# Ledger of designs, part 67: peptides against a protein of PDB entry 8BZL

Target 1, 228 residues: chain A of PDB entry 8BZL
Amino acid sequence: SYDRAITVFSPDGHLFQVEYAQEAVKKGSTAVGVRGRDIVVLGVEKKSVAKLQDERTVRKICALDDNVCMAFAGLTADARIVINRARVECQSHRLTVEDPVTVEYITRYIASLKQRYTQSNGRRPFGISALIVGFDFDGTPRLYQTDPSGTYHAWKANAIGRGAKSVREFLEKNYTDEAIETDDLTIKLVIKALLEVVQSGGKNIELAVMRRDQSLKILNPEEIEKYV
Target 2, 242 residues: chain B of PDB entry 8BZL
Amino acid sequence: SRRYDSRTTIFSPEGRLYQVEYAMEAIGHAGTCLGILANDGVLLAAERRNIHKLLDEVFFSEKIYKLNEDMACSVAGITSDANVLTNELRLIAQRYLLQYQEPIPCEQLVTALCDIKQAYTQFGGKRPFGVSLLYIGWDKHYGFQLYQSDPSGNYGGWKATCIGNNSAAAVSMLKQDYKEGEMTLKSALALAIKVLNKTMDVSKLSAEKVEIATLTRENGKTVIRVLKQKEVEQLIKKHEEE

## One batch from the design tools (peptide; aimed at target 1 G28 S29 A73 T76)

Design b1_p19_7_s2 (made by RFdiffusion4, then SolubleMPNN; from b1_p19_7, 8 letters changed)
Fold by OpenDDE base, seed 2:
Structure b1_p19_7_s2 (fold): chain B 228 residues (1-228), chain C 242 residues (1-242), chain A 19 residues (1-19)
Amino acid sequence: as target 1 above (228 residues)
Amino acid sequence: as target 2 above (242 residues)
Amino acid sequence: SIEELRKEIAEKLQKEREA
């Protein structure tokens, strides 16, 4: 029996299941990524955590390896599968190549995984976009985006999810060399960008920072408020 | 639209997984299950619907399952799906114990099952599991824990939560009455009875219709105990006196 | 080994949770 869930082309050449997965991404919390000079910053809209929910289990930013982290918009369960596969690949690369992955390498791996799920007869696309940031072994900061199609590109700054349009418009106007001249200015740029779509307050933003040769740091609400 | 109700879970034009949503709706018609985290323990309370006089009372909890020495779960939804998932949880926990010579961390067990649930929402030829679970456990990393998972493979940690029939109303009541940092197991039991009394479509709560399990630590060991009917009767009586 | 890799990943995940 033909599993009717094949991602097939429409008469106009569109992959409906990929487009519909992109609609799932648009329903996700907004995520922002910015590449600074010696820093990469991820910010995510913190949905009002249910009063009785443990905030620890609602994290939207995760490490893939010591030098790479990811934020996503869309289906949380789909994201977990991608994250787990990416983490395995990062460690496998360390074992086989004796070096950490480049940010481009792991992005390409994730993108290839997503693409396969758009072409496989018995699978639906992943309902996620991701912002992948980190440092290459040469100390170069990188930002990549992936979408449900498996396409990926390098960015200076970008946004995904519900408020992505407004945030991108803000970044297009405000991302300058001067705006990223320091680590603090770069962090401030991400916060300002998120505040275009999120009500004011450190409680509504999850923020992560990775500096050269440093591990991922998730900022607490008090640290975020210092930049507001 | 009927076209997206195919056997394979696919996205709607609006980016919705209707088969997952329909599974969650089916769970909304299942008996109520409640979990409450306390400082000195964690509990599950579940509505018992199938009271058949000929059922041997020795039968394991209709809705509460021991997973290992440190974890239990409660289920809302399709019984056959629940049996498959609870067996898988036990197998995962056992394999981990054999491999690492220590009990599986609570969240890791929950995550492992959630990855299976997610797979059934993404791979063709399968439907989502029509089951939500509450998990209670203890581990050396986080102490007492309460988790909830749904058919999508999403999960979260909770201080208190509810699944099944009238779960939204139950969660609202829990939000009002749950005092963070001050919750004892005794107060949690009283709260469970209070919430069940209001959320179950019964004129009077009876011990035969309620199943309660507690997870505590005694002498450095986890103790999972299903309350006896008499103990549940005492809790109900106390609630009626207040 | 894949098992060692899994263990290392699990340990990293645990450290991220403790942080």
Scores: peptide ipSAE 0.022, ipTM 0.611, DockQ to the pose 0.018
OpenDDE base, seeds 1, 3, 4, 5: peptide ipSAE 0.021, 0.000, 0.008, 0.000; ipTM 0.616, 0.603, 0.504, 0.496; seed 4 fails the geometry check

Design b1_p19_7_s3 (made by RFdiffusion4, then SolubleMPNN; from b1_p19_7, 12 letters changed)
Fold by OpenDDE base, seed 5:
Structure b1_p19_7_s3 (fold): chain B 228 residues (1-228), chain C 242 residues (1-242), chain A 19 residues (1-19)
Amino acid sequence: as target 1 above (228 residues)
Amino acid sequence: as target 2 above (242 residues)
Amino acid sequence: SIEDLRKEIAKKLEEQRKA
């Protein structure tokens, strides 16, 4: 069966393992990214952490570097591999190029990594999509998305995972220059977008904010509730 | 049959590389890309399928990539594979420039990538790249050039050609309308619009769905220009008036 | 050095992408 073949084309030109990896992403918790004027915001649906799980261990938003962070949808174990490699590359870039990575650069690195796992026999694709946000050295906010195939694009706003369609439809309607005029409005936009798919309010949302020349800030539930 | 379909880089009993053929099939479903060589320039025209409101301002053509100062390419097929190959093209071109202190000749760049493509069809543990490319360029040896390469690593020079969806029909139209020795860039642009209008599975050709790049020589320098949407609109309008 | 060459290539590629 072509669907069982690792990284081979079907007769009709499909890479079924890539398509199935995309299905794994669609089963992931929803993540949303929005680029504001001077802010980037990531929001993720918190799965009901079993009351006994340490909330600290279920972070779906991670820093890749001081100027770049990533949210993902899909296989958490696959995400760890990608995150670790991206972090190493960010540090290597700082050492070799003497500047932090651009958001595009690290996105391209991740995309190339994913692509290689779609082309090597004996390797399956990564079962993850990622939203990568940050600031370039010039202070430009950036948002990129990658998928299991290793494609990537720049976005003003986007969503991945289970609720991505609904969240994207919301963003397509509500993403305006006015809606992102301030940092607070941008944060509100992300929260409202996630609330399209998240049943219980601020308690089930993880938000991360990166402002220009500032480090990644993860908002507390109480801080999130102030925006609702 | 299934044994050979699932194995990369092996011949069938009939001498076919099914993985290469299947990669070509994938390309057949991709957006149309065409190239036309003129006396005074060369162009790429590509179908833009993914127009999303939330896309960041496309600083980069979806399908057209600048390789160096003298070359560009368009891609049909798997976008991620295309990104890898276009990056390799850029690296090869820069390495050559650094090594020889002159731009890489167009055909040499094409050949270098084709060798990589071929290797992915011959060495075990790899699948073919699901990408065909059109290359446009200028060099001092052959002037304006148009090349096509496929997943097998085969390439050829062309006066006009097409890859992706409805490429066979497009090539037939190009064969009919292409006038050897009389093709100006202006005429080539008009021909590109004519062919795209007939080969794209759209009710109406719109400028938002078409990317066009031209490569010309101005004052002894190569100029690669992506046409603005308004320029493409004018070309479409002119075609509709004919 | 290979490292210097990589830096040079990277710089040129970045310049080409901005153009």
Scores: peptide ipSAE 0.017, ipTM 0.511, DockQ to the pose 0.057
OpenDDE base, seeds 1, 2, 3, 4: peptide ipSAE 0.007, 0.000, 0.000, 0.009; ipTM 0.526, 0.502, 0.596, 0.504; seed 3 fails the geometry check

Design b1_p19_7_s4 (made by RFdiffusion4, then SolubleMPNN; from b1_p19_7, 12 letters changed)
Fold by OpenDDE base, seed 1:
Structure b1_p19_7_s4 (fold): chain B 228 residues (1-228), chain C 242 residues (1-242), chain A 19 residues (1-19)
Amino acid sequence: as target 1 above (228 residues)
Amino acid sequence: as target 2 above (242 residues)
Amino acid sequence: SIDDLRKEIAEKLYLEKLA
């Protein structure tokens, strides 16, 4: 019965709704995250915005706080809910603890939220994976990935969405200490990784950079082209 | 029959909770976790399956979690469910400490989580947690302890036990080789390697695929230590030489 | 209460130190 949006176990121990949510993620635009030495970089495939769509409304990279940003793959509407809750939590943490969240903390919060939607009556899993990057207060760069199940791990580099396999294969081959030695090299690595699955170069890439003690910077197409 | 399979909190005509059984089936596919109680300590040994080159954290412990200063656990099953339950365990333990200014007794922590697990089998609109846990701990009441809990909220104390893949075979081996009253932590470590070598779906046991934590008492303090890869390698080598 | 929230957050932070 479709009317009972309950994530239940199959006889073989599978959570089909979670698996199906993961399939929804695989249909999403590709996102990549890379942790450098003193930089974190998120790149996302820009879907061809219909000529009449406001490009400003299709942001796949968003700030959660001054020290944390997130990219996602999957259902945009689901992502909005997660982003809003995460932002509230970041602000709440600042008010109550008087420090920004750690990247791990906010990732765990998001992961817990996702997990609850896999176990709550009348709720379906979120059809999103997220790459969460930022800096801890001590200046340590972090990259986390979370999936519809609410699992999360820390990564040096990772990718999500339709081209994630190819991008990950590229990163596994090309992510070295030398490849991330500088901020510029790290940015280039992300762009090259995305270009494995994105056609037409820098025009179809959204790139966000967060450096130590700096705010999130979304690169414009001209800035991206300098790294291509 | 199918109507009972999809409802989280309904008994079958035979008195079975299918969602709990299916959750246990999910755990059967998870990496193997062992717990062994010794006279001078207790250990957890777990299969490490997620070896990805791009993982940032050299997860010294992917499956073993410190709960407080006196307790740790290992998990088999759905990772996200495990994270939620592990966090809940830590919260319960911390709340108890804050309230009573003493660490929570091991069994009491296990019971508190088991009540939560049970509730997820009984209250409508929730699915069971797809997680079994092994708990190791020390308290002033019972000393070193090993517990196992499952998705039903059932738990028990053990001298040695296993959860996850090939758990039944592992338990059988533990029953054969466990010497009650004579088990040292050293012998327990050797036994853990022996059992893992036979129960893991690997041609050869390697230190990269195994994580081990020990809980001991030193100078009246509990010490929880994750073994270094080199230490695990030595244990494997010793086993291969026997 | 804000104090309860602070306590909950502190507990969460403590848990993070254990992880």
Scores: peptide ipSAE 0.016, ipTM 0.536, DockQ to the pose 0.060
OpenDDE base, seeds 2, 3, 4, 5: peptide ipSAE 0.016, 0.008, 0.007, 0.006; ipTM 0.707, 0.670, 0.521, 0.504; seeds 2, 4, 5 fail the geometry check

Design b1_p19_8 (made by RFdiffusion4)
Pose (drawn by RFdiffusion4):
Structure b1_p19_8 (pose): chain A 225 residues (1-47, 50-199, 201-228), chain B 238 residues (1-200, 205-242), chain P 19 residues (1-19); non-standard residues A62 YCM
Amino acid sequence: SYDRAITVFSPDGHLFQVEYAQEAVKKGSTAVGVRGRDIVVLGVEKKAKLQDERTVRKICALDDNVCMAFAGLTADARIVINRARVECQSHRLTVEDPVTVEYITRYIASLKQRYTQSNGRRPFGISALIVGFDFDGTPRLYQTDPSGTYHAWKANAIGRGAKSVREFLEKNYTDEAIETDDLTIKLVIKALLEVVQGGKNIELAVMRRDQSLKILNPEEIEKYV
Amino acid sequence: SRRYDSRTTIFSPEGRLYQVEYAMEAIGHAGTCLGILANDGVLLAAERRNIHKLLDEVFFSEKIYKLNEDMACSVAGITSDANVLTNELRLIAQRYLLQYQEPIPCEQLVTALCDIKQAYTQFGGKRPFGVSLLYIGWDKHYGFQLYQSDPSGNYGGWKATCIGNNSAAAVSMLKQDYKEGEMTLKSALALAIKVLNKTMLSAEKVEIATLTRENGKTVIRVLKQKEVEQLIKKHEEE
Amino acid sequence: MYDGILSGEELQELLEEME
C-alpha cells in the first residue's frame, strides 16, 4: 500500500501539511461555542434556495450527552464524527459509563494527531467544538484542531472570522451574560451577527443537563433577532 | 519512487485539494444532468452525449442506472469511473437488505458511497473518481428524495439541482420557476424540458426517467421516445 | 467543499478562479 511520508518537518520546525490543514479550517463557516452555568450552546453560520436544510447541518450528536460543531472540510468531518460515535459506544461497553466530554475530545485529538505522523495520509482539515456535561453535571466546552491539540474554553469560535468573534467574546463573556439560559443563547447569536452580515442564515443548538440535544426552529431564532 | 509520485492526496498552501478541484472541472464538461422533486414523484433529465447516427442503443438507458427497488441515479463525469461507483452502490444496497431485511434509506446509500470517495482524497495516493451523481428515491422515513454527491465525498439534499455542462445557468432557471411544495410530476416534466431547452432540441438528445409510487410499490420508468416527443411539442407552444 | 457541496453557480465561480 501507499507509504509516502506526507507530513514532514521543514526548515524552522514547521509541519506544512498541518498548517495547510489549518487554512482549510479558516475557509469553513464560523462556529461559536459558549459554556454557561447549566447550559452549553453551539451556533454555526450557513452558506441557499432549493436545498434541503436537514441534510447539510454542522452540528452533530456524538452520544446522548455529547455533541460537536465543526469548521473545514465537511467530508473529513463526517469521517471524524462517525469514528467518535463508534468510540462512544465502545466506552459504554467497556466501562459501563457514558463518555466524559474530555475523554471523547482526547480521542478525537489523538486520531487527528495520528494523521499528522502516519505514512500515506494527509491530516484532517477540520477543527471541532465539543460540548456536553459530565457525571457531576459540570458543563464542558473543548476545541480540537488538525494538529491534535485540544483545550477547554469558557467560550470560543472556529472557522472564517474566528479571530474577530473571539475578540468579541473576550469582551462580552461575563457572569451577567451567562446568568440565564436566554442570555447564553443571545451571546452566541450576537457573536455570530458580528461576522454574518444575516440573522436568518444561522443554525443554533442547545444542550441542557441530562436532557439531550435540542435544535432550535427558525421561528424560535427569529424571536431573538 | 518519490520522483514519479504526483502526490494526489495532499493539501495545497491554501488548504485546497487540487485533484478534487480538477475532477470537478472534468464534470463541468460532461453532459447536462438535472433532477427535480415533486409531490407525487422525482425525475431525472439527462443530455445524451451519444448522439451519433451509427449508434445502436442496446440498453433501456445510457446515463440512468437503477440502484435497487426504490432508487435510481444519474451521472456526470468520467463514464468508466461512474460504472465502478454505480456497481458499488448496488452492492451497498444489497448488503444493507441482507443485514436488516429492509431497503436501505436513500441518505444512508449516499453516505456510504461518499465515504469511499472521501477515502480516495485522504490516503492511498490514487486519483479521485471524476464523477458527480444525482440520486432519486423513496423511503419510509422521508418519502421522495433527491441527492447530489461530488468527488470530495460531499453530498446534499435538493428539491431541484443540476450537474454537468451549463449547470450554473440551469440552477438559475430552477430558482425562478420551481414552486416549492406545489410541484406535480407533469409540471416538473415541463420545467425540465424548459431548462434543457436553454442549457443545450430533440427526443434523441435527451433521456428522462421518473420515480413514482403505485399500490405501495416504487415504479422507475424511462419515458419512451413518443412521450418525450409529445413533451417537446407541448413546450414549443409556450 | 468546506461549507458543503457546491451548487452549479458556486462550482462555476470556482472554475473561473482556477483560470

Design b1_p19_8_s1 (made by RFdiffusion4, then SolubleMPNN; from b1_p19_8, 6 letters changed)
Fold by OpenDDE base, seed 1:
Structure b1_p19_8_s1 (fold): chain B 228 residues (1-228), chain C 242 residues (1-242), chain A 19 residues (1-19)
Amino acid sequence: as target 1 above (228 residues)
Amino acid sequence: as target 2 above (242 residues)
Amino acid sequence: MYNGLLSGEERAELLEELK
């Protein structure tokens, strides 16, 4: 039956469309986020880009604002919608509140957006999870994760996508105060975490770094190889 | 029968709203939340299921939310739905405060949210919120109060109640042990630990798996406090020694 | 006070009917 209600409860209390959206995330490329002392780092598994594909068009890490960036796992088209709305909200906040968004604020905005799509008629859940990193105005580094349900939490480190379990297990063992003592060590931690699931080393990793009071920097393959 | 399962606004031939019932079923699988009203305060006790080493929250409250200076709630069910509803509660409370220059009465806040919940069961194209809430509060009209609401938008005042996993068993235990008119906050805390120890699907109750908040009055002000892990450990230890 | 909430017993009965 083409019931207009896309996301409804099953008799056993499940929201199948949300669960299926979470399965779509699990099929996505792996992304990892780590909060350091004065740095936030995002790493993403590069899918084998077809030889003829423009690499510039397949960015999985994007800036939402000068102080916030996001990586995602799942449906790329869905991610574009979320990213665009988040960017608009970041700009709107700057205009209305005269300050950049906090990382928590923009995460909550994205989470609320996702949640609404789980209750709205004729709308399916977003098939994406996101890692949102950045700095609050006070210079505090933040990492948040959100899923298709609209649930979000703050993390020291986390991973999403197909290799997320293995990466999280690695991070649980290796995330220590010593491991994030310096910016370089934090970057190394992210790379090592991704290498648990990514084959052929630094060539298949996209890495973005945001330092305190600095803009988002995407590392080139040569820069990544220096940490390996 | 299946035709009625997918629509929130259609009564079954038996007069049932299946989506509301299914939402309640979802809540039955959520972590246990208890509320107990005492003479000198009210408390919420909730099962913490999400214990992850990489979580950044220093004061992690998974299920207990402060709404305003005089009210808090606990949630059982879908976390994202709970976040939306708790945010709405805060907004309603703040709007009231701005408009009337006094805190919103507890029952009025509960009713306002229940109207929203009810609307999601009656208007087409929406699913019910998969959340039940326990509310604790104080106001000048009724003093300390405990309320429960469900996905249908129904609510009631309680002396003690439970939502989530094994709620029926918990309510039965509360009925047996709750002493009307003689309940102190101290005795309520002990009762909460006793009930959680029996209703949680854990081999051993630990402080890391339990969140407790108390609402009291001190010097004419409401104090909402989440118990520290050490305090919860002491309560558990005391229970084990009895 | 609106006492429109199902009692714990009524809820249990309702849940049994859903099984």
Scores: peptide ipSAE 0.017, ipTM 0.516, DockQ to the pose 0.106
OpenDDE base, seeds 2, 3, 4, 5: peptide ipSAE 0.016, 0.012, 0.000, 0.007; ipTM 0.612, 0.612, 0.489, 0.594; seed 4 fails the geometry check

Design b1_p19_8_s2 (made by RFdiffusion4, then SolubleMPNN; from b1_p19_8, 6 letters changed)
Fold by OpenDDE base, seed 1:
Structure b1_p19_8_s2 (fold): chain B 228 residues (1-228), chain C 242 residues (1-242), chain A 19 residues (1-19)
Amino acid sequence: as target 1 above (228 residues)
Amino acid sequence: as target 2 above (242 residues)
Amino acid sequence: MYNGLLSGEERQKLLEELK
């Protein structure tokens, strides 16, 4: 008899495998998302890329479509599976509906995928949380978060991973209309938030920005240092 | 809790996949494999543990496998698992070639296998593969490439890396001696010998115990060559003279 | 831009073949 992964309710109503998957997320590198007025910004803690590692293969911020990008915390291999499924769905949606996905739509798709893995016998939950940002067709910036359970919510700002608590506390105090009044201020807010948990300044931060009707832009370290 | 140790696809309370970690531990006891990326090529160097006098040395590679005309890999871990995965890599590469009438991009082949590895960590009734791989290749998109993958399905691109026995020490040595942007295949070969000499628990490095493959481009074609024993002997001799 | 990732469908097919 094969020992199958069982995600079942405990007597007290807990899904322990989901909770344990959330613990895997907490061990992941910190990611931050902020919704500005006309910008969405993702920031991720760069684990010091091993000197001999190719930086292109260590990216933690991925485009799902032209109008949507995602950062994650947790198991990288699990994230790759989710990203691939999401990308296929984004393209399928464009072909079938003739419009790009809304950020909510693709978030719901990802959430549903995660949820199915919590309910399917013989499967374990995904060990990832994700911050999904982008623009709807009407130009509205959006930020969503998903967790291993398949729960998702819309946010103004949020964080996931090992430093998420500290970063969220910072964002709760500093996220104001004034703080996001401009694109530059919004970027600065994300950097400041990450600096709560990241040492050595801009060198250890990956930052991505998406503006209305623009593609995802990954900032280089020099660009990041301008905001520090 | 020992209960989490036996089940292949469950998280521990701490969010760990113990079976994946144990698979990685098993790989740590395997023979050393090195990969080094140079400007003009890429190489694999592997410890050969099974030395049999009746083996045809001219064609025998124990740990280095040609995947297609543009890619090769080296394996560390459970041999049976490695055979399954290397066969799968070849099949994936061939199917891609048939479907698209061009060779599979290097990273795409690596990713395909990594997705399989990942699945064996997530689907019940399966155990993780007890294998890490180093991949070398060339494609028109990124040129010469070196990748490493582990039982979790994680992978990364590298300038130089090591898997198997004493991999941490080897990586440290590579970090010290690898000169980014200045690495020639010749210098990479010398570095590989240097690292293996220190990493292998042998008093004297012998050509019989080392397999080396190089991947180069000649006249717009990829050439994968396993070095002959005599060539490896020359590299060792040169290292001993330095 | 080449992302090195297989489509979900291609992956699923491979996984089914491994069953």
Scores: peptide ipSAE 0.008, ipTM 0.602, DockQ to the pose 0.031
OpenDDE base, seeds 2, 3, 4, 5: peptide ipSAE 0.005, 0.008, 0.013, 0.005; ipTM 0.506, 0.609, 0.509, 0.602; seed 4 fails the geometry check

Design b1_p19_8_s3 (made by RFdiffusion4, then SolubleMPNN; from b1_p19_8, 6 letters changed)
Fold by OpenDDE base, seed 2:
Structure b1_p19_8_s3 (fold): chain B 228 residues (1-228), chain C 242 residues (1-242), chain A 19 residues (1-19)
Amino acid sequence: as target 1 above (228 residues)
Amino acid sequence: as target 2 above (242 residues)
Amino acid sequence: MYDGLLSGEERAKLLEELK
């Protein structure tokens, strides 16, 4: 059955479904990523976990591999699909190339996946943007962003989701070499950036840190409060 | 707005998936299902709406399905969709067991089905499943567990939750009465009856209209038991006396 | 859908908006 093309060009040259998927991203909780000197930090606005919900099952930051982490904004179910595909690719790369993926490589993979869903008949775009952070094998910290269109770029710092504009404006003003001089300062920068849009302090922030040659560390609320 | 409602699941200009939302609305009209996690077990309680006298004794719970030796689920929504999904759950669990020679972890089974649900929201020519599920289970990783999934393919773990008709009110009641860390299976059963009594649009709660299953551990084995009508009657009676 | 499972309250609100 020829599934009708879902994503088609408008007369004005717009891909409406891609644009609308970007609107879906804007409905998601805010995520922020910052690249430090020897650290990458992801922060996400934690929507108040419903009373009686298991917090373990409400994670917006996930590891793709030992050296790569991802945060997202938009449809969580869509994100899970992307995460799973990315994880498989990371493992496959290790087996075939005998090295972990570069952050750019896995970002490009995710971006390509998203792009295919904008061009394939019978498929809607993914309703997610992602911040992908990690370390290349040479120890270089990296931050990438991808959107529903399948575009991706490298960033020093960026934000996605409902509060992204405000957070980006903050980062544009406050991201300096001095502000990321230490790991702690970098973490503090992320927290301060999120506090521009998050109400009621550190309890509503999920924070993940990856240092050089270290695995992803999710900070507990007590650790986050030390930086507030 | 109607143009986005009639076609394959696509984004609205506002970034909404209306077909998924409409599926969730349809589930809101289905019979109520409750799940409650206790320290010593987990339970499902479901409203039985189709009691026809001519129905041969449904030996098996109409709304509660055993998935494997360690997991069961209840369904709210379209029955035909539910049958497809429950069958798929069983197949996934069996395949995992064959492949790894161990039972599938509870969350992995839930996630596997959620990926299927999500696919039906993204691929053309398919509609979302009009089904929400509650899952109860035990595994060696997390012990007793309760999960909920919806048509979008999202899921979450819960101490207590509700799907179907009047689910919001039920959840509110559960939030009020659930005592974290102190919930026994006995107390959970009592709470389930209390919530169902208030949530079901019936003048009087009867055992004929309620299905309850418990999942416990006995001698290092998971035991899934559907309560007999007499047991449910006793629970209702006890509630009426309190 | 955007932040995981909707709470019962959030779901109720969504349903009201659909009506």
Scores: peptide ipSAE 0.191, ipTM 0.698, DockQ to the pose 0.826
OpenDDE base, seeds 1, 3, 4, 5: peptide ipSAE 0.008, 0.019, 0.011, 0.009; ipTM 0.696, 0.611, 0.716, 0.490; seeds 1, 3, 4, 5 fail the geometry check

